# Designs tried in a protein design run: peptides against a protein of PDB entry 1Y74. Part 3

Target 1, 57 residues: chain A of PDB entry 1Y74
Amino acid sequence: LGLERDVSRAVELLERLQRSGELPPQKLQALQRVLQSRFCSAIREVYEQLYDTLDIT

## One batch from the design tools (peptide; made by RFdiffusion4, then SolubleMPNN)

Design b2_p16_3_s4
Fold by OpenDDE base, seed 3:
Structure b2_p16_3_s4 (fold): chain B 57 residues (1-57), chain A 16 residues (1-16)
Amino acid sequence: as target 1 above (57 residues)
Amino acid sequence: VEKLEEALRLARELER
């Protein structure tokens, strides 16, 4: 599963958008904090485990 | 199992 890499890429893009000043930085920073939270990491790991178990294809 | 229990614990902590 590439989900960890996709989340890391989303965080990198959010950091670039914060530096451009085109969007309110506080909302972008809040989204970055959510994506980097221990909660989102735990949900990602549960999803990866369920996907590996339910890969009946 | 343990990671699901941890995720459910963290979800309940965010609702407080």
Scores: peptide ipSAE 0.027, ipTM 0.532, DockQ to the pose 0.044
Fold by OpenDDE base, seed 1:
Structure b2_p16_3_s4 (fold): chain B 57 residues (1-57), chain A 16 residues (1-16)
Amino acid sequence: as target 1 above (57 residues)
Amino acid sequence: VEKLEEALRLARELER
C-alpha cells in the first residue's frame, strides 16, 4: 500500500496551506501533528500489514 | 502483532 507516501504528501500539502494563509493555520497544524504522530504511524503500519494479508486471499 | 499492541497502548493513552 502507498499509504506512507500518501500521508507524507498530505503533510507536505498541509505545510503549503499553512504558509498560504488562506485557511486557519491552527487546525491544519493540529492535523499535521496527528498525521505525524507515533499513534497514526503505528495504525498505518498495522493497516498495511492487515491489508496485505487480506488482499492476498 | 507487536505494532498492533503498540497501537492499542497509544490508543488507551489518548483516551485519558
Scores: peptide ipSAE 0.027, ipTM 0.533, DockQ to the pose 0.044
Fold by OpenDDE base, seed 5:
Structure b2_p16_3_s4 (fold): chain B 57 residues (1-57), chain A 16 residues (1-16)
Amino acid sequence: as target 1 above (57 residues)
Amino acid sequence: VEKLEEALRLARELER
């Protein structure tokens, strides 16, 4: 699963949106913090491990 | 175990 790469890309896009000033930065920054949290990383790793183990193709 | 306990702690911090 490319979830780590997709999350990293989502964070990059959120940083660009924050710098454009087109949207209130506070909610975008909160979402970025959630995506970069050790909680989100732990859930992602568990999901990737379960996906690889269960072969849910 | 420790990683799950920390994840649950961080989840509760994000709900504030």
Scores: peptide ipSAE 0.026, ipTM 0.537, DockQ to the pose 0.053
Fold by OpenDDE base, seed 4:
Structure b2_p16_3_s4 (fold): chain B 57 residues (1-57), chain A 16 residues (1-16)
Amino acid sequence: as target 1 above (57 residues)
Amino acid sequence: VEKLEEALRLARELER
């Protein structure tokens, strides 16, 4: 699954958008913190493990 | 299994 790469890319894009000043940085930073949270990482790892198990079936 | 248990613990902590 490419989810780790896609989440990492989403975080990078959020950091670029925060630096451009085109959008209010606080909401973008909050979304970045959610995507980088231990909770979202744990959910992603569980999803990847379940998906890998189902792809082998 | 351990990662699912951790995710469920963290989910319950965010609801407090």
Scores: peptide ipSAE 0.027, ipTM 0.534, DockQ to the pose 0.044

Design b2_p16_5_s1
Fold by OpenDDE base, seed 3:
Structure b2_p16_5_s1 (fold): chain B 57 residues (1-57), chain A 16 residues (1-16)
Amino acid sequence: as target 1 above (57 residues)
Amino acid sequence: ALRELEEALRLARELE
């Protein structure tokens, strides 16, 4: 399961979008902060654990 | 703006 990688990629993409200046950077930064939050990380970990346990392929 | 977002979403999907 690549969810950690996908979240990291999403953060990277948000950083690129912020640097482009074509979108309001504040909202992108807020979303980035949410994705990097301990809350999001905890949810991700629970999801990954359940995914592994249930053997969802 | 929307094209760059679309491209970013495309790149994200290519990682799956």
Scores: peptide ipSAE 0.024, ipTM 0.511, DockQ to the pose 0.118
Fold by OpenDDE base, seed 2:
Structure b2_p16_5_s1 (fold): chain B 57 residues (1-57), chain A 16 residues (1-16)
Amino acid sequence: as target 1 above (57 residues)
Amino acid sequence: ALRELEEALRLARELE
């Protein structure tokens, strides 16, 4: 599953947007914090485990 | 500002 890679890429893009200073950084930083949270990591792990056991194509 | 966000969203979709 590319989900871990996609989350990592999303965080990288958010960091670039924050450094540009063109957008209010607070919402971008909040979203980055959510994506890096233990909650999102736990949900991702459950999703990946279920995806391996369930034939969801 | 909005263009950078649009580009980021485009790049994110291209990697999927």
Scores: peptide ipSAE 0.025, ipTM 0.513, DockQ to the pose 0.120
Fold by OpenDDE base, seed 5:
Structure b2_p16_5_s1 (fold): chain B 57 residues (1-57), chain A 16 residues (1-16)
Amino acid sequence: as target 1 above (57 residues)
Amino acid sequence: ALRELEEALRLARELE
């Protein structure tokens, strides 16, 4: 799946954008917090397990 | 205002 990798990459990109100062940091930081939340991680784990079990095409 | 984010997302897709 690589979903964990993709989330990690998204967080990295959000950090770079925040440091540039070209965009309002509050919304970017809020999105980063959501992606790093325990809730998001739990949903990701469930999704990955279901994907492996159901072989969704 | 979102051009930098759009560019970052483009680069991320190219590296996939």
Scores: peptide ipSAE 0.023, ipTM 0.499, DockQ to the pose 0.124
Fold by OpenDDE base, seed 1:
Structure b2_p16_5_s1 (fold): chain B 57 residues (1-57), chain A 16 residues (1-16)
Amino acid sequence: as target 1 above (57 residues)
Amino acid sequence: ALRELEEALRLARELE
């Protein structure tokens, strides 16, 4: 499970979207903060612990 | 417009 990589990429894409100014930045920043939160990290760790053995890729 | 979103969606599909 490459969830840490995918979350990091999502944060990078949100930063680009914010810099472009094509979308209102406030909700993008809020989503970025959620993705970088300890809560999101804890959920990711639990998910990885439970489902890593089920990863078929 | 929304060029960055279009690029983000393309890159997100490449991660799958």
Scores: peptide ipSAE 0.025, ipTM 0.498, DockQ to the pose 0.109

Design b2_p16_5_s4
Fold by OpenDDE base, seed 2:
Structure b2_p16_5_s4 (fold): chain B 57 residues (1-57), chain A 16 residues (1-16)
Amino acid sequence: as target 1 above (57 residues)
Amino acid sequence: ALAELQRALEEARRLE
């Protein structure tokens, strides 16, 4: 599973969008904080472990 | 991992 990579890429894109100034940065920053939160990390970790165990193709 | 999820859920509830 590339979930960690995909989340990292999403965070990178959010940072670029914040720097561009094309969008109000507050909502983008809030989303970035959520994606980097311990909550999202824990959910991702549990999901990846279950995925590896169940071998869902 | 499950214990970490539980802790994260408890932390989230405290912020609500």
Scores: peptide ipSAE 0.030, ipTM 0.542, DockQ to the pose 0.048
Fold by OpenDDE base, seed 5:
Structure b2_p16_5_s4 (fold): chain B 57 residues (1-57), chain A 16 residues (1-16)
Amino acid sequence: as target 1 above (57 residues)
Amino acid sequence: ALAELQRALEEARRLE
């Protein structure tokens, strides 16, 4: 599935956007915190396990 | 994994 890799890439892009100053950094940081939260990681893990078990194509 | 999700939900509720 590679969802972990995609989330990591999204976080990297958010960090670059924050450094550019083109967008409000606080909102980007809030989104980054959500993506890196234990809650989001737990949801991702459950989803990946279900995906593997159910073999959703 | 489901137990981890439950713990994460409980932790999130405590921080709000």
Scores: peptide ipSAE 0.031, ipTM 0.543, DockQ to the pose 0.047
Fold by OpenDDE base, seed 4:
Structure b2_p16_5_s4 (fold): chain B 57 residues (1-57), chain A 16 residues (1-16)
Amino acid sequence: as target 1 above (57 residues)
Amino acid sequence: ALAELQRALEEARRLE
């Protein structure tokens, strides 16, 4: 699972969107903060571990 | 991992 990589890429894209000024930055920043939060990191880690163990495909 | 999740959940609850 490249979930960590995908989240990092999503954050990068959100930063680019914020700098472009094409969209209201507040919601993009809020989403970025959520994705970088300790909560989301912990959820991601648990998900990755469970995915590996349960083999849910 | 589950303990970290529980701690993160508790921290999130304190921010609200």
Scores: peptide ipSAE 0.030, ipTM 0.541, DockQ to the pose 0.047
Fold by OpenDDE base, seed 1:
Structure b2_p16_5_s4 (fold): chain B 57 residues (1-57), chain A 16 residues (1-16)
Amino acid sequence: as target 1 above (57 residues)
Amino acid sequence: ALAELQRALEEARRLE
């Protein structure tokens, strides 16, 4: 799946967007914190396990 | 993993 990689890349892009100043940084930072939260890590882990079991393409 | 998800959902609901 590579969801961990994709989430890490999304966080990196959010950091770049924050530095550019083109968008309100607080909302981007909030989204970054959500993506790095224990909740998102847990749902990612469950999704990866279910994906492997169910072979969803 | 499911138990971790359940705990995370419960924690998120308490913060709302």
Scores: peptide ipSAE 0.030, ipTM 0.541, DockQ to the pose 0.050

Design b2_p16_7_s1
Fold by OpenDDE base, seed 5:
Structure b2_p16_7_s1 (fold): chain B 57 residues (1-57), chain A 16 residues (1-16)
Amino acid sequence: as target 1 above (57 residues)
Amino acid sequence: RLLEAIEEVERLAREA
């Protein structure tokens, strides 16, 4: 699973959007905080472990 | 507030 890489890319894009000023930065920053949270990371890790074990492909 | 809810969920996740 590339979920860690995809989350990292999403965070990078959110940081770029915040710097461009095209969108209100506060909601983008809140979403970035969610994606970088320990909770989100823990859920991602559990999901990746289950995915690898269950072979949902 | 969204940030307060995030912090609360993170706290609960650490206590579990």
Scores: peptide ipSAE 0.029, ipTM 0.522, DockQ to the pose 0.036
Fold by OpenDDE base, seed 3:
Order: C-alpha cells, then sequence, then structure tokens
Structure b2_p16_7_s1 (fold): chain B 57 residues (1-57), chain A 16 residues (1-16)
C-alpha cells in the first residue's frame, strides 16, 4: 500500500492546480483541506491496517 | 473517537 504517498502526491497536484488559475481555487483548496485533515488520516490508517486482513472488492 | 471524527467532518463541511 502506498496511500500516504498517493495522498501526498494528490495534495501537491492540487497546489499546482491552484497556482495555475485554470480552475476555481476555492474548491481545490477545500479538497486539499479534506485530504490533509486528521479525519482523512485516521480513515487512511484504518484502511491500511485492515487491507491485508479483509477481502475488500 | 467516533464523535470527534463526526465533529471534524461537520467543521470541514462548514469551511468548504
Amino acid sequence: as target 1 above (57 residues)
Amino acid sequence: RLLEAIEEVERLAREA
């Protein structure tokens, strides 16, 4: 699992998109805040802990 | 910590 790396990459891409001005920055910033939230991190941790023990499709 | 997680979601929804 590389979810931590993938989330970090998603945040980096969102920051680039905000700087480009091609999209309304407010919604991109809101999504970035969600991805960096303690809640999102806690959900990621639970997912990573259970991934190898559960058959999730 | 389910209550804390709910409160955090509500905070994020108000800030978005």
Scores: peptide ipSAE 0.029, ipTM 0.558, DockQ to the pose 0.052
Fold by OpenDDE base, seed 2:
Parts: sequence; structure tokens; C-alpha cells
Structure b2_p16_7_s1 (fold): chain B 57 residues (1-57), chain A 16 residues (1-16)
Amino acid sequence: as target 1 above (57 residues)
Amino acid sequence: RLLEAIEEVERLAREA
């Protein structure tokens, strides 16, 4: 599944946005923290396992 | 402002 790669790319883009200073970084940093959280990782792992088992198209 | 943030992410995604 590309989900791990897509999450990693989203985090990279959020880090670039925070460094640009064009937007208030606090909400972007909060979103990055959510995406990198143990909770998000656990949900992603469950989703990937279910996807592999159910062969969802 | 949320729309502006989305547009900025999309810009960075195209330039990267």
C-alpha cells in the first residue's frame, strides 16, 4: 500500500510549509504531530492489514 | 485561511 509513503510525503510538505514562514506554523506542526503519532501509525497498520486481507479494490 | 494553506501545500507539491 502507498499509504505509508503518502503520509511521509505529507509530513515532508508540512515541514517545508513551516520553514517558509508564509503560514502560522502552529496548526501545521499540530497536524504533523498527529500524522507522526503512535495513534496514527496504529490505525495505518490496521488499515494496511485489513486491506491486504480483504483485497479491497 | 485553510484554503490558502491547502493551495500552498499544492504549490510545494508541484515544485518538489
Scores: peptide ipSAE 0.020, ipTM 0.471, DockQ to the pose 0.193
Fold by OpenDDE base, seed 1:
Structure b2_p16_7_s1 (fold): chain B 57 residues (1-57), chain A 16 residues (1-16)
Amino acid sequence: as target 1 above (57 residues)
Amino acid sequence: RLLEAIEEVERLAREA
């Protein structure tokens, strides 16, 4: 599971969208702050641990 | 730590 990579890619895409001006930047910036928050990181770590434990291949 | 996490969730909810 590569959630850290996917979150990093999502942040990169949000930064590009903010620069394009196609969407209101304030909501994109708020979402970026959520994704970069300590809370989101803690939830990601818990999710990754649970996913590794419950992963049924 | 739990209080800090709750306060962070409340902050993020107000900014959304």
Scores: peptide ipSAE 0.028, ipTM 0.556, DockQ to the pose 0.052

Design b2_p16_7_s2
Fold by OpenDDE base, seed 5:
Structure b2_p16_7_s2 (fold): chain B 57 residues (1-57), chain A 16 residues (1-16)
Amino acid sequence: as target 1 above (57 residues)
Amino acid sequence: LLLEAIEEVERLAREA
């Protein structure tokens, strides 16, 4: 599963968008906080474990 | 930059 990599890439893109000033940063920063939260990490770990166990296609 | 970010998100969504 590339979910950890994809989340890391999404955070990188959000940081670039915030630095560009092309968009209001508040909503982008809020989304970044959610993606980097302990809750999101815990859900990701559970999902990855279940995916490996259940072999979901 | 916004266009590049959209294109990259679309790429990730297709590979997921």
Scores: peptide ipSAE 0.023, ipTM 0.488, DockQ to the pose 0.107
Fold by OpenDDE base, seed 3:
Structure b2_p16_7_s2 (fold): chain B 57 residues (1-57), chain A 16 residues (1-16)
Amino acid sequence: as target 1 above (57 residues)
Amino acid sequence: LLLEAIEEVERLAREA
């Protein structure tokens, strides 16, 4: 689904920004931790299950 | 790098 790909891409971009040193890493790292949290994963799974159930691709 | 990240986020937001 598009959401999983978009979240994965957002995490990738945050990791690149952290490695570049162009920005203070602390807030970027905190946001990455939120996006990779069990909470965000659970919300994504619910979203995916709803779309699968509704046969929306 | 920051500009590329912004442009990519804007692309994702348009495709969502």
Scores: peptide ipSAE 0.023, ipTM 0.490, DockQ to the pose 0.111
Fold by OpenDDE base, seed 1:
Structure b2_p16_7_s2 (fold): chain B 57 residues (1-57), chain A 16 residues (1-16)
Amino acid sequence: as target 1 above (57 residues)
Amino acid sequence: LLLEAIEEVERLAREA
Protein backbone atom coordinates (compact mmCIF):
# COMPACT_ATOMS: atom_id res chain seq x y z
CA LEU B 1 0.00 0.00 0.00
CA GLY B 2 1.25 3.46 -0.93
CA LEU B 3 -1.08 5.29 1.46
CA GLU B 4 1.76 6.82 3.49
CA ARG B 5 3.37 8.01 0.23
CA ASP B 6 0.05 9.36 -1.06
CA VAL B 7 -0.62 11.25 2.19
CA SER B 8 2.93 12.66 2.10
CA ARG B 9 2.35 13.78 -1.51
CA ALA B 10 -0.97 15.39 -0.55
CA VAL B 11 0.80 17.33 2.23
CA GLU B 12 3.51 18.44 -0.23
CA LEU B 13 0.83 19.70 -2.65
CA LEU B 14 -0.95 21.55 0.16
CA GLU B 15 2.32 23.27 1.13
CA ARG B 16 2.84 24.32 -2.52
CA LEU B 17 -0.71 25.68 -2.73
CA GLN B 18 -0.21 27.64 0.50
CA ARG B 19 3.00 29.20 -0.85
CA SER B 20 1.46 30.16 -4.22
CA GLY B 21 -1.22 32.36 -2.63
CA GLU B 22 -3.72 31.31 -5.33
CA LEU B 23 -6.07 30.02 -2.61
CA PRO B 24 -6.84 31.19 0.94
CA PRO B 25 -4.22 29.38 3.07
CA GLN B 26 -6.23 28.84 6.28
CA LYS B 27 -8.34 25.88 5.10
CA LEU B 28 -5.34 24.32 3.33
CA GLN B 29 -3.28 24.59 6.52
CA ALA B 30 -6.13 23.09 8.55
CA LEU B 31 -6.35 20.14 6.12
CA GLN B 32 -2.57 19.69 6.32
CA ARG B 33 -2.79 19.58 10.14
CA VAL B 34 -5.50 16.91 9.92
CA LEU B 35 -3.45 14.80 7.48
CA GLN B 36 -0.39 15.07 9.77
CA SER B 37 -2.38 14.37 12.96
CA ARG B 38 -1.92 11.31 15.15
CA PHE B 39 -5.57 10.46 14.43
CA CYS B 40 -4.96 10.34 10.66
CA SER B 41 -1.81 8.27 11.21
CA ALA B 42 -3.75 5.79 13.37
CA ILE B 43 -6.47 5.45 10.71
CA ARG B 44 -3.76 4.92 8.07
CA GLU B 45 -2.18 2.17 10.19
CA VAL B 46 -5.55 0.40 10.58
CA TYR B 47 -6.14 0.69 6.83
CA GLU B 48 -2.68 -0.70 6.03
CA GLN B 49 -3.11 -3.58 8.49
CA LEU B 50 -6.51 -4.46 7.04
CA TYR B 51 -5.30 -4.49 3.44
CA ASP B 52 -2.10 -6.35 4.33
CA THR B 53 -4.24 -9.04 5.96
CA LEU B 54 -6.86 -9.28 3.19
CA ASP B 55 -4.35 -8.88 0.31
CA ILE B 56 -6.81 -6.67 -1.58
CA THR B 57 -5.31 -5.06 -4.68
CA LEU A 1 -0.42 25.00 -9.77
CA LEU A 2 -4.03 24.10 -8.97
CA LEU A 3 -4.29 22.17 -12.26
CA GLU A 4 -1.08 20.27 -11.41
CA ALA A 5 -2.51 19.38 -7.99
CA ILE A 6 -5.78 18.13 -9.57
CA GLU A 7 -3.89 16.03 -12.12
CA GLU A 8 -1.77 14.49 -9.36
CA VAL A 9 -4.86 13.69 -7.23
CA GLU A 10 -6.46 12.04 -10.28
CA ARG A 11 -3.27 9.99 -10.80
CA LEU A 12 -3.28 8.85 -7.16
CA ALA A 13 -6.99 7.94 -7.38
CA ARG A 14 -6.36 5.77 -10.49
CA GLU A 15 -3.44 3.96 -8.81
CA ALA A 16 -5.41 3.24 -5.60
Scores: peptide ipSAE 0.023, ipTM 0.486, DockQ to the pose 0.084
Fold by OpenDDE base, seed 2:
Structure b2_p16_7_s2 (fold): chain B 57 residues (1-57), chain A 16 residues (1-16)
Amino acid sequence: as target 1 above (57 residues)
Amino acid sequence: LLLEAIEEVERLAREA
């Protein structure tokens, strides 16, 4: 689904921002950890299942 | 790089 791709892209951007050193890395790293957390993965799985079941257009 | 990241986030938000 688009959500998994969008989350993966957001993580990629956060990693690039951390490597550039233009911003303090701590908050970027914390956000990356949240996006890659088991909690966010579980919510994404539920979302995908509901999306398929409800046929939300 | 920050501008590119902002523009991409805005793109994702419009496509969602």
Scores: peptide ipSAE 0.025, ipTM 0.486, DockQ to the pose 0.110

Design b2_p16_7_s4
Fold by OpenDDE base, seed 2:
Structure b2_p16_7_s4 (fold): chain B 57 residues (1-57), chain A 16 residues (1-16)
Amino acid sequence: as target 1 above (57 residues)
Amino acid sequence: LLEEAIRLAEELERQA
């Protein structure tokens, strides 16, 4: 599953947007914190395990 | 900025 990679790319995009200073960084930083949270990681792990087990094509 | 954000979003979509 590319989900870990996709989350990493989303975080990279958010970091670039924050560094530009053209957008209010607070909401972007909050979203980054959510994507890097233990909660998001746990949900991703459960999803990946279920996907591997159920072979959802 | 917007062009870079669009380019990165399009690249993400192509790899998903």
Scores: peptide ipSAE 0.028, ipTM 0.525, DockQ to the pose 0.103
Fold by OpenDDE base, seed 4:
Structure b2_p16_7_s4 (fold): chain B 57 residues (1-57), chain A 16 residues (1-16)
Amino acid sequence: as target 1 above (57 residues)
Amino acid sequence: LLEEAIRLAEELERQA
């Protein structure tokens, strides 16, 4: 499971969308902040541990 | 806008 990598990629894509100026950047930046939050990281780590233990596909 | 969002989504799916 590459969930950390996928979240990092999603953040990169949000930064590209913010730089294009085609969308109001505030909501994109808020979503980026959520994805980079300690809360999101903690739930991701728990999910990854459960995934590795239970082999959930 | 929509075209860029589609390109970004396709790139995300390709890396997942």
Scores: peptide ipSAE 0.028, ipTM 0.513, DockQ to the pose 0.088
Fold by OpenDDE base, seed 3:
Structure b2_p16_7_s4 (fold): chain B 57 residues (1-57), chain A 16 residues (1-16)
Amino acid sequence: as target 1 above (57 residues)
Amino acid sequence: LLEEAIRLAEELERQA
């Protein structure tokens, strides 16, 4: 499943945007915190388990 | 800023 990789890549890209200083970092940092939250991780893990079990295409 | 955001979004799309 690419979801863990895609979330990790999205976080990396958000960090690059924050470091560029071209955008106010507060909203980008808030989104990063949501993506890295225990809640988001738990939902991702449940989704991945269901995907593997049900072979959802 | 918009150019950098587009470049990063395109990179994300290529990796998905």
Scores: peptide ipSAE 0.030, ipTM 0.516, DockQ to the pose 0.089
Fold by OpenDDE base, seed 1:
Structure b2_p16_7_s4 (fold): chain B 57 residues (1-57), chain A 16 residues (1-16)
Amino acid sequence: as target 1 above (57 residues)
Amino acid sequence: LLEEAIRLAEELERQA
């Protein structure tokens, strides 16, 4: 499970989009703040633990 | 604009 890596990559891509200036940065920055929030990190950690326990593969 | 967003989304999908 690469969810931590995928979230980190999504944040990097949002920073690139903000720097391009082609889109209004406010909504992109709001999404970045959500992905970097303590709440999002806690939900990710719980999801990763449940995934390992339930072995849904 | 849209092309850059698509390129970034496709790059994210290739890494997943």
Scores: peptide ipSAE 0.028, ipTM 0.511, DockQ to the pose 0.111

## One batch from the design tools (peptide; made by RFdiffusion4, then SolubleMPNN)

Design b2_p17_1_s1 (from b2_p17_1, 5 letters changed)
Fold by OpenDDE base, seed 3:
Structure b2_p17_1_s1 (fold): chain B 57 residues (1-57), chain A 17 residues (1-17)
Amino acid sequence: as target 1 above (57 residues)
Amino acid sequence: VDELVEELLEELLELLT
């Protein structure tokens, strides 16, 4: 599941960057909110359903 | 920080391709 992995890794990196305190958190938090939005979650769910249906390895 | 930003940009590019 490339998309789920990439989204999860991007969120992890955003959380690490916010914890460092070296960058303004507002833009990082906004991007994290987009990636964790219901819209992105719905896209991921559709992708997972297609993956399961197509039996892609 | 620089390395984490680089890796974040790589992951975001993978999401768009």
Scores: peptide ipSAE 0.392, ipTM 0.844, DockQ to the pose 0.082
Fold by OpenDDE base, seed 5:
Structure b2_p17_1_s1 (fold): chain B 57 residues (1-57), chain A 17 residues (1-17)
Amino acid sequence: as target 1 above (57 residues)
Amino acid sequence: VDELVEELLEELLELLT
């Protein structure tokens, strides 16, 4: 689903930004932790279940 | 860096919409 791809891409971008060293890493790390959190994963799972139930092609 | 920040913001907006 698009959401899993978008989360994975956002995490990749955050890791690249942290490696550049041009930005303070703490906020980037905090956002990455949110996106990789069990809470975010649970929201994604609910979204995927709703999408499957609604048969949105 | 600016391009990576722009792309990150675009991805975050796609997640929220």
Scores: peptide ipSAE 0.392, ipTM 0.843, DockQ to the pose 0.082
Fold by OpenDDE base, seed 2:
Structure b2_p17_1_s1 (fold): chain B 57 residues (1-57), chain A 17 residues (1-17)
Amino acid sequence: as target 1 above (57 residues)
Amino acid sequence: VDELVEELLEELLELLT
């Protein structure tokens, strides 16, 4: 399941970038909120179900 | 910072493809 790992890694990177204080936090926080949103989670669930159904390797 | 931004962009591209 690559998508869950990639989302989790992207969120971790966003949290590190926000903690550095070298970049404006607002856009980073907005992107993190999108990735952690109920919408993104629902899209991931649909994607995982489709992947399991279609058996696309 | 630049390396973390690069890795973040790579992860975002993987999510979109």
Scores: peptide ipSAE 0.395, ipTM 0.844, DockQ to the pose 0.080
Fold by OpenDDE base, seed 1:
Structure b2_p17_1_s1 (fold): chain B 57 residues (1-57), chain A 17 residues (1-17)
Amino acid sequence: as target 1 above (57 residues)
Amino acid sequence: VDELVEELLEELLELLT
């Protein structure tokens, strides 16, 4: 699904930004942890279920 | 870095809209 790809791409970008060392890593790591959290996964599952139910193209 | 930040912001905006 688009949302899964976007989260995966956002995590990849956060990992690249952390490796550059040009930005404080702690906030980037915190955002990555949020995006990879069970909470974020559950919100995505609800979103996917709503999308399927509402048939919004 | 700036290009990676721009792309990250685009991805985050897409997640929020």
Scores: peptide ipSAE 0.394, ipTM 0.843, DockQ to the pose 0.080

Design b2_p17_2_s1
Fold by OpenDDE base, seed 5:
Structure b2_p17_2_s1 (fold): chain B 57 residues (1-57), chain A 17 residues (1-17)
Amino acid sequence: as target 1 above (57 residues)
Amino acid sequence: LEQELLEELEEELKKLL
C-alpha cells in the first residue's frame, strides 16, 4: 500500500543520511526507530486492514 | 546530496501526517 511504501522510503532516506556522515546521526536514528516502532507498524496494519475491508481504490 | 535527501524525506513525512 502507499503508506508502507512511504514508510519504507522514509527509512531508506534516513539510512542514507546516517551513512553520509554530513549530519549528526542521533536524531536521524531516533526518527528511524520511531518509524520502525511497534506503534507505527500497528497503525500501518490497521490502515491496511481498513483499506482492504473498504475496497477503496 | 544531503539537502536533496532531506527535502525528499520531508515530502515522504508529509504523506504520513
Scores: peptide ipSAE 0.365, ipTM 0.847, DockQ to the pose 0.073
Fold by OpenDDE base, seed 4:
Structure b2_p17_2_s1 (fold): chain B 57 residues (1-57), chain A 17 residues (1-17)
Amino acid sequence: as target 1 above (57 residues)
Amino acid sequence: LEQELLEELEEELKKLL
């Protein structure tokens, strides 16, 4: 689904930015933790279920 | 590299919010 792909891409970008060492990693890591949180995962599952049920393209 | 990755990250975050 688009949301899962967008979250996965955002996490990949955050991991690349952390590996570059050009930025303080703490804020990037905090944002990555938010995106990978059980809260964001649960919200994603609800949106995916609603999307699948409503067949909203 | 950094700036491009930040711009891509911003665009991905705008799709989520």
Scores: peptide ipSAE 0.366, ipTM 0.847, DockQ to the pose 0.073
Fold by OpenDDE base, seed 3:
Parts: structure tokens; sequence; C-alpha cells
Structure b2_p17_2_s1 (fold): chain B 57 residues (1-57), chain A 17 residues (1-17)
């Protein structure tokens, strides 16, 4: 799904930025926690259910 | 390196909003 891919890519970028050590990690970690939250996961599950229902291959 | 990752992160976040 586009949303799942975009969230996963945003998390990957945040993890790379935190590993570089060039930025203060606290804001990056806070944004990563939001994107990995149960709320974002529940939105992704709704999109997955819609995709399965519409049989968009 | 960091600036390019920040630009790509900003672009990905704009797709979610």
Amino acid sequence: as target 1 above (57 residues)
Amino acid sequence: LEQELLEELEEELKKLL
C-alpha cells in the first residue's frame, strides 16, 4: 500500500538520521514514535482492509 | 548526506498529509 510504504520509508529515514549522530536524536525519536504508534498502525490496517476489499492488484 | 535524508524525509511526510 502507498501509505504503508511511505510510513515505512519515513521510519527508515528517521533511523538513518539518528544513526548519523549529526542531529539531536530527541525530535527524530519523537516523530518515529508517532509514526510507529498504534494510531498509525490502525490507519494502515484500515487501508489494508480497503485494499483487500477492492482487490486492487 | 544528512541534508539529503532530511529533504527525502520532508517529501515522505508531505505525502502523508
Scores: peptide ipSAE 0.363, ipTM 0.846, DockQ to the pose 0.071
Fold by OpenDDE base, seed 2:
Structure b2_p17_2_s1 (fold): chain B 57 residues (1-57), chain A 17 residues (1-17)
Amino acid sequence: as target 1 above (57 residues)
Amino acid sequence: LEQELLEELEEELKKLL
């Protein structure tokens, strides 16, 4: 679904930004931790289940 | 490079919220 792809892309971008070393990594790491959190994963699973149930094109 | 990655990240975050 779009959400899983968008979360995965956002995490990839955060990992690239952290590897560049041009920015302080702490805020980038904090955002990555939020996106990879158990809470964010649970919301994604609920969203995917609702999407499948509601047949939202 | 960094600015472009930040702009892409901002656009991805706007799709999630």
Scores: peptide ipSAE 0.366, ipTM 0.847, DockQ to the pose 0.072

